# Ledger of designs, part 164: peptides against a protein of PDB entry 3ESW

Target 1, 322 residues: chain A of PDB entry 3ESW
Amino acid sequence: NNIDFDSIAKMLLIKYKDFILSKFKKAAPVENIRFQNLVHTNQFAQGVLGQSQHLCTVYDNPSWHSIVLETLDLDLIYKNVDKEFAKDGHAEGENIYTDYLVKELLRYFKQDFFKWCNKPDCNHCGQNTSENMTPLGSQGPNGEESKFNCGTVEIYKCNRCGNITRFPRYNDPIKLLETRKGRCGEWCNLFTLILKSFGLDVRYVWNREDHVWCEYFSNFLNRWVHVDSCEQSFDQPYIYSINWNKKMSYCIAFGKDGVVDVSKRYILQNELPRDQIKEEDLKFLCQFITKRLRYSLNDDEIYQLACRDEQEQIELIRGKTQ

## One batch from the design tools (peptide; made by RFdiffusion4, then SolubleMPNN)

Design b2_p22_1_s2 (from b2_p22_1, 16 letters changed)
Fold by OpenDDE base, seed 1:
Structure b2_p22_1_s2 (fold): chain B 322 residues (1-322), chain A 22 residues (1-22)
Amino acid sequence: as target 1 above (322 residues)
Amino acid sequence: EIEKKLEELIKMKFEKLLKEER
């Protein structure tokens, strides 16, 4: 009988799927002990865990998605996307269209919607008065500010009128739809929610050296794509290391389906010492959290995500990030 | 589709192995 190589290939794929799925079973007692010890003994690990508990799930709120979509000028956005898509004559359909959507959202957010706030305007003197503002320090939120997940309020005095202006650092992205101003934290927070509201696969990237950005999973490019709302940047992971000559140690991506060390995508030169945690322990931590985030997924979802994870790891090893 | 998937899997496994050998 001729060897049915197709049948053998199918059987091999089934066995390989089973093998992958076996890795995503509930953690063994020894792994739980290792995890608990790591997060209790290593401050960096505890920080990553704490961030994952918020960032991996907070943006999966259908009510927030509705509020976002009701707030944005969708007619303008889609008009611009359609216009740019039509120029290139692409027949690739929805996959490449989504890349155009993300690029337009970057434009819209930076140019039309949100503002950079290094210093606030004086509440008394009005617009374009930030140059007259002197920082006095930071305080805790008052009772009203506390309603919007505010941890810190920056205090400024106007050099012209002497009045105090408060700049609350809100972490509630719905409040940011109202205030429409902030720094990298507020920009990335709200922009992550915006991308999620369009049903996109998005990760929040935390850099230890005081910057934050997004990653979007492009179905057209079949990879995670760098997205920085502050820079209106799409697929330019090199901007920090090369253009800014920024020194960095850690970049950690947080998404609904996992936590990933993406440092290799962004740290191309000027690497700072990675001394906050052992590399093996960081790898274990990210894998352990990722495994927990996937506990409710079915076998097919787990398999697909595992294949995507492996492809990303190959990309990161080969330095194929653009 | 099966051949493509097998090729992908083999490629991924080979790349992992090559990394582990370094």
Scores: peptide ipSAE 0.018, ipTM 0.536, DockQ to the pose 0.063; fails the geometry check
Fold by OpenDDE base, seed 5:
Structure b2_p22_1_s2 (fold): chain B 322 residues (1-322), chain A 22 residues (1-22)
Amino acid sequence: as target 1 above (322 residues)
Amino acid sequence: EIEKKLEELIKMKFEKLLKEER
């Protein structure tokens, strides 16, 4: 009996696709009940849901993308990308160009565009006066600051002139194109929008231990790549655990197509207790939110994304066994 | 769980190969 291997392979692929698609069907009543109970009873789950409602969709704004592209020095950016691509890219194919673009955007953003602001300069004394600034605390936004999604304003007094300087913590990334300064939150927020404005597949990574960064899906590397705008870092997920010796418990990635626990990529040592939620419940939560985000996608889009998800999950498992 | 994921990886590799041969 000549085993028709081609027919068997085709049948296996069809059955596999159907199986994958079955996971993305409308949630059963029991899953909805589990989800509702989890987000109402677990504060960490509620936080993840709340973040997903913002971070998964806010950056998919075409008007913001246009404003970003009009604000950046695209001529400089593409000139630098083309220069680096001309050295190495011809041998590695067209998909590597996007990796060069992200690397240049990291350079441009840190070196030419955005500034770190630990303390603001004194509004009266001018530039390079942050050393004279004493924190007085934080307050709510004023009427003007409130227009730009500002939750908190840090208040500083100048030791030299005695004047008060306000440092509003803007969450509006378009306002950040004007202010061009902030900490890890402002850096990651605006840089996520910048990457999205180039049509890239990007996730916002939240770390429970007060840090945030991005991930970019490299078509060249065929995986999610760590991107930290503050560090000008590309594909260095180890920097927090190894270089900083940072203790961490959770890293959650938020993208338009899903929410993923990426802790295994970044927490290589000094793991803090993961006691905020049961591991099974966190896995369920991320899958449930991801399923909702993909509800409007067609079967082929769902299937392609599910294949990427499985590839990432394999990567994250293998990284722990080394 | 690892075996299932390995099986899925193998399937993905086969699908890539089938797309590259088209």
Scores: peptide ipSAE 0.019, ipTM 0.558, DockQ to the pose 0.125
Fold by OpenDDE base, seed 4:
Structure b2_p22_1_s2 (fold): chain B 322 residues (1-322), chain A 22 residues (1-22)
Amino acid sequence: as target 1 above (322 residues)
Amino acid sequence: EIEKKLEELIKMKFEKLLKEER
């Protein structure tokens, strides 16, 4: 009996596809109960859910993408991408071009476009006056600031002229295209939108220990790539744990197609206690939210994303970035 | 149980492929 291995392989693949698709069917009543109980009883779970409701979808705004593309110096960006791409001897049409684009966007954003704002410059004294600024505290947004999703306003007094300067912490990324300044939150927020505006698969990564960054799905590398706009960093997930010696407990990635615990990619040493939620409950939560985000996708899209998820999980278990 | 075993086998296959592409 010649075992038709090809036929068996095809049958196994069909059965596997069906099995994967079955996991993405509407949640069973028991799963809904578990989810509701988890988000009502666990503050960390509630926080992850709340973030997912915003971060997973907010950047999928075509109007915002148009505004971004109209605001950026695309001629400069593509000129630099083409230059570096040609320098390395790549042919046009290779998937690697997108990696060069992301690297140039990192350069452009940090060097030419956006500014780090530890303290604002004095509105009266002008540029390079931040050294003269004394923090007075934080206030709620005024009527104008409130138009741009401002949660808080940092207030500073100039030691030279005595004038007050307001530093609104805007969450509206379109306002950030105008202000062109902020800290890690503003940087990551706008840069996530920028990457999305180029049609890229992007996730927003939240770290519990007060940092945020992006991940980009490289079609060339066939994986999620660490991207930090503040650091002009591409594919350096180790920078936090190793270079900064940062202690971390949780890194959660938020994208249009899912929520993923990416802690294993970034927490390489100095792991803090993961005591905010049971590991099983966090895994369940991320899977449950991911399942909901995929409800409108077709079977082929679901299957392709599930294959990508499994590859990522294997990568994360091995602790080896490909 | 068969589905879990199949999932494990597929994961192992992916793991092997990922090693061969390195």
Scores: peptide ipSAE 0.016, ipTM 0.488, DockQ to the pose 0.109
Fold by OpenDDE base, seed 2:
Structure b2_p22_1_s2 (fold): chain B 322 residues (1-322), chain A 22 residues (1-22)
Amino acid sequence: as target 1 above (322 residues)
Amino acid sequence: EIEKKLEELIKMKFEKLLKEER
């Protein structure tokens, strides 16, 4: 019997559309109970929920996008993108331009705009004095620092002049446009906003083992692409597991349209025990949050996003970017 | 384009499953 795989696939797409649309309807009472029980009994689940409430929505601020675009040297950025696109991009079509843009934004951000701050410079001694700084600990923000969503301030003493320098860990990305310094948290926070300001589909990836990065959806590659502003890295998901030999347990991506366990993309070796939550419960949690984020979308939007999700799941299972 | 790619991926998945059941 010649199985008409094309006919079967078309029939499955119709049934799949109906299935997806049914899945994204209002949660059943049993699902709500399961969700509430999970977030009240599991600390990891509560953490994922808390992060989703912030990270999935905070970057969708048109006022912030305008401030970002006014702050960046757009003339330089587009000049460089146009230059690189003119070399190789014409053969690949217009969709590759966005990949060149993201690569230039990575370059610009790391080379021209933002700086790594392991220790702050001494406020009294000036530039290049971080070597003289001794950590004294951390404290809560003062009244001024509290205006910029600051949870923690690192305190340093200068070994040369004895003065105290404060390094507030700001979570306000607009304040980071001014300060232009930080660690992985500040880098990823502001860079996520920058990418969003160009109208890109972006996810914030949280790793349990104290790192954070981005993913952007490339229309050219037709997949989620790893983006790390700290590393000026584009499409190198292996850098943590292979190059750094980092041990990791969980990587969770947070975007406006969903929460996704992306651990399989980044945890290629040296996997730590995934003991914080049952795999079934994590899958349920991510799906439940994603369902809530999509509740206001129309049937066509839900279907298109679900097609994207299924392609990503297939990619993650195959271990090969197609 | 997404639907076409999904159709192809579904096709490949089912072709694989049918081969594994043989």
Scores: peptide ipSAE 0.019, ipTM 0.518, DockQ to the pose 0.056

Design b2_p22_1_s3 (from b2_p22_1, 13 letters changed)
Fold by OpenDDE base, seed 5:
Structure b2_p22_1_s3 (fold): chain B 322 residues (1-322), chain A 22 residues (1-22)
Amino acid sequence: as target 1 above (322 residues)
Amino acid sequence: KEEEELKKIIEMKFKEKLLEDM
């Protein structure tokens, strides 16, 4: 009996696709109840949900993308990308060009565009006066600051002139294109938008231990790649655990197509207790939010994303076993 | 194309299973 391997392969592929698609069907009543109970009873789950409602969608704004592209020195960026691609990239194919683009955007953003701000300069004394600034605390935004999604304003007094300087912590990334300064939050916020403006698949990574960074999906590497704008870092997920000796418990990635626990990629040593939520409940939560984010996608899109998710899970498992 | 896709899926599942059993 000649086994029709082609027919068997086709049948297995269909059944596998159907199985994958079945995971993304409308949630059962029991799953909805579990989700509602989890987000109402677990503060960490509520926080993840709240972040997903913002971070998964806010950067998918075509008007913002246009403003970003009009604000950046695209001629300089592409000149530098083309220069690096011409050295090395021709042998690896066109997909590597995006990796060069992200590397240049990291360089450009840190070196040419944005500034780190631990303390503001004194508005009266001018540049390089931050050393003279004493924090007085934080307050709510004024009427002007409130227009730019500002939740907190840090207040500083100049030790030299006695004047007060306000440092509004803007969450509007378009305002950050003007101010061009901030800490990890402002850096990651604007840089996430910048990467999105180039049509890249990008996730915002939140670490519970007060850091944030990006991931982008490299078509060349066929995986999610760590990107930290503050560090000008590309594909160095180890920098926090190893180089900084940072203790961490959770790293959660937020993208338009899903929410993923990426802790395994970044927490290589000095793991803090993961006691904020049960592991099974966190897995359920991320899957449930991801399922909701994909509700309008077609079967082919769902299938392709599910295959990508599976590859990432394999990668994350390997990272713990090495 | 479908066969290569299936082979890739099988390979992925096999790798996943091996890593879960470690």
Scores: peptide ipSAE 0.015, ipTM 0.558, DockQ to the pose 0.064
Fold by OpenDDE base, seed 2:
Structure b2_p22_1_s3 (fold): chain B 322 residues (1-322), chain A 22 residues (1-22)
Amino acid sequence: as target 1 above (322 residues)
Amino acid sequence: KEEEELKKIIEMKFKEKLLEDM
């Protein structure tokens, strides 16, 4: 009896797909209870949930994408991408083009578009006056600043003219297209939107120890790639732990299709205690939120994402970028 | 295409199992 290997392979694939899809069905009552109890009893879990409610969806705004694309110098960007792609990209196929695009967007954003703001310039004295600025503290937004999702305003006094300069910490990324300045929060927020505006798969990575960055899913590399707009960094997840010698406890990635603990990618040394939540509860939380984010997806989309998730988990367990 | 997908799944599961056994 010739074993019909094709029939067996097809049957195994179907059964495997069905099994994967079964995991993404609506949560059982017991899982809902566990989730509710976790987010009500654990502050870290509540924080992760709160962040997911914003970060997983906010960047999927077509109107914002249009505004971004209208604001960027696309001619310059694509000219530079095409130039770099013409050197080496043709040998690697079309999928590498997006890696060149992200690298150019990193360059463009840091060099041409956005500015680091440690201290603001004096609004009265003009440009290059930040050296004369003394911090007075922070306050709530005024009525105008509140229109742009501003939670905090840093207040500075000019030592030269004595005038007050306000540095609102805007969370509205469209306002950041106008202001073109900030720290890691503003950089990552706007850069995440920029990458999304090019139709890329992007996650926002939150680090508990006061840093934030992006991940981009490279179709060429077939994995999530570290992207830090502040550092103009592509595929350098080690920069925080190794180069900065930063101590870290948690790195959580937030994307439209899921929430993932990516700590193992970035915490290579100097690990701080992971005492905010039980590891099993964090794993459960991320999986539960991920299931919810995928409820509207079709079976094929769910299956493809689940395969991607499993590949990432293998990568994260190995501690080796493939 | 389905066979190649199945091969990837098998490879992935094999890698997963290897990591669980380590």
Scores: peptide ipSAE 0.009, ipTM 0.562, DockQ to the pose 0.062
Fold by OpenDDE base, seed 1:
Structure b2_p22_1_s3 (fold): chain B 322 residues (1-322), chain A 22 residues (1-22)
Amino acid sequence: as target 1 above (322 residues)
Amino acid sequence: KEEEELKKIIEMKFKEKLLEDM
């Protein structure tokens, strides 16, 4: 009897799929207890949970996507993408085109759209007056500023006219489409929304050592790609550890489909002590939140995401992030 | 497609083993 190897392979794949799907079932009572204990006893875990409750879902807003697309110069963007795509004569079609799109969005955002704001201009003296601004500290938002998810307002005094200028740190990305200025937080927040508005798979990466950036899932490269709007950087995860010689302890990626410790992608040297949580507990936490985010997905979606997660974890273990 | 899925499965199992041995 010729062993139908194809039939055996199919049966093994089915059984394996079922096994993977079984890992994404609702958490057992013991896992729920472990999770609750962890977030109540560990401040870092509580912080990761709190961030996940916002960052994993906030950007999945169709109304915001429409507003973004109406605000951007799409004609300029696509003209530039088409121009760059045509130079290299790529046959890979839509997959590589999306990488060119992300690269152009990085250019457009930094060069044409958004501004870095170390200090605001004086509201009274006008443009290019930031050099005259002295920080007085920070305070809570007023009634108007509070409408745009503002937690902090930086206060500056003009050395020339003596007037006070407020720099509200808005967390509403739609307000950032109006203000078009900020620091790494505002840059990453709005840029994450921009990428999402093009229908891309995007994660927000939080670094404990006061930086934030994005990751984009490239269908061409078949992996998560580092994207930093502040640096106009695409696929350069080494810039922090190597170029900046930055010391880092944790990098956590937040996306609609999961929370992932991506520290191994970015922390290549000068690792700080990872003393905020046990490694096993962090792994458990990220997996637990990821399971919750996937509870509404069908079996095929769960399986595909699980396969993607496994490839990423292999990449992270092998140090083949580039 | 099936061969690619089998390859992924093998890689995943090897990874699981590597993670257990760590």
Scores: peptide ipSAE 0.015, ipTM 0.531, DockQ to the pose 0.060
Fold by OpenDDE base, seed 3:
Structure b2_p22_1_s3 (fold): chain B 322 residues (1-322), chain A 22 residues (1-22)
Amino acid sequence: as target 1 above (322 residues)
Amino acid sequence: KEEEELKKIIEMKFKEKLLEDM
C-alpha cells in the first residue's frame, strides 16, 4: 500500500487550519471572566490593556498618513532608496525594496528631519543654547498645548537670560511633524506613524525600563525586524542588552493585529525580575487582546496571522537572530 | 525536565515543518 504522503500532509494542514481557527472564535465566558479579573487585580495587566487600546489603533488613520506623506521629502527618500536598490536589490528580488525604504526612512528621519531634545534651546537666546538651560520641573499643559494631547510640560530656565522655556511633551504625532524634536517617546511615536504611512506592518515596542522602539514586518526577511529611529538601527535587537548593557524586564509589542511579549528578542542578558505579573497570565492577556483585535478578520486572514505568530514564537525560542 | 524539553523541540520542529509546507 503506497502511502500517499502528500494526501496525508494536505489532510493534516486542513486539520491544523481548523484547529488554529477554533482558537480565534469569540471568547468563552470563562475567558472573559479571567480577563476581567486579571485587569482589575493586576496593575501591569491594566497598563498593557490601556496601552493596547491606544497603540494598536491610533496609527491606522488615513488622514494622518496623507499629512505625513505631504510633509516628508518623498523625492529625496525614493531617490536614495532607488539608488541603493539599483546597486544591490535586483539580485534579491522585489521584496527587499521595502527593507531599503525602512533603512532610508531611518537615515532621513535622524539626519534630515527630526532632532533629539535633551534640553530645549532658550526661546530668547536662540539656537544652540540648551547647555544654558536648567530644569525647574514639570507642569500641566496650557490651553494651547492641551490641543495636541500634551500631558506634561517640562520647564527650563535659561542661566544666561533668566527667561523660562517650555518643552511640552506632545503625544499628537501630527504636532511632532511641526515641532520636529523630542526624546525616545516622540521619536518612536512619529516614526511609527511614518512607517505606517508607507503601508508597512509596524508594531510599537514598549520597554518597562523607559525606552521605546518599533518593529517592522519584513516580507523579504519574513520576520519582525527591530527598528529604532533614535539609533538609526535596523535589525539590531541586541543593542540594548549587549551594547548598552541595559537591564530590562519586559518588552511588549503593540500592533493593529496583536499584542506580543517580545522580551526574548531584546533581553539577552541582565534580565531584571519579571515580577509584575505571572508569566501564564501575561501570555493569556496578550493572546486575549490579540484575539479581540482579530474578531473582524476573515478565516484566511486569521490563519495567515496565526502562522506568522507561530513563526515568531519559534524564532524567539531558538534565538536564531544570532 | 528532559522529556518536557524534548516535547518542546518536537512541537517546534512540527510547527516549523508546517510553516515550510504552506
Scores: peptide ipSAE 0.008, ipTM 0.489, DockQ to the pose 0.166

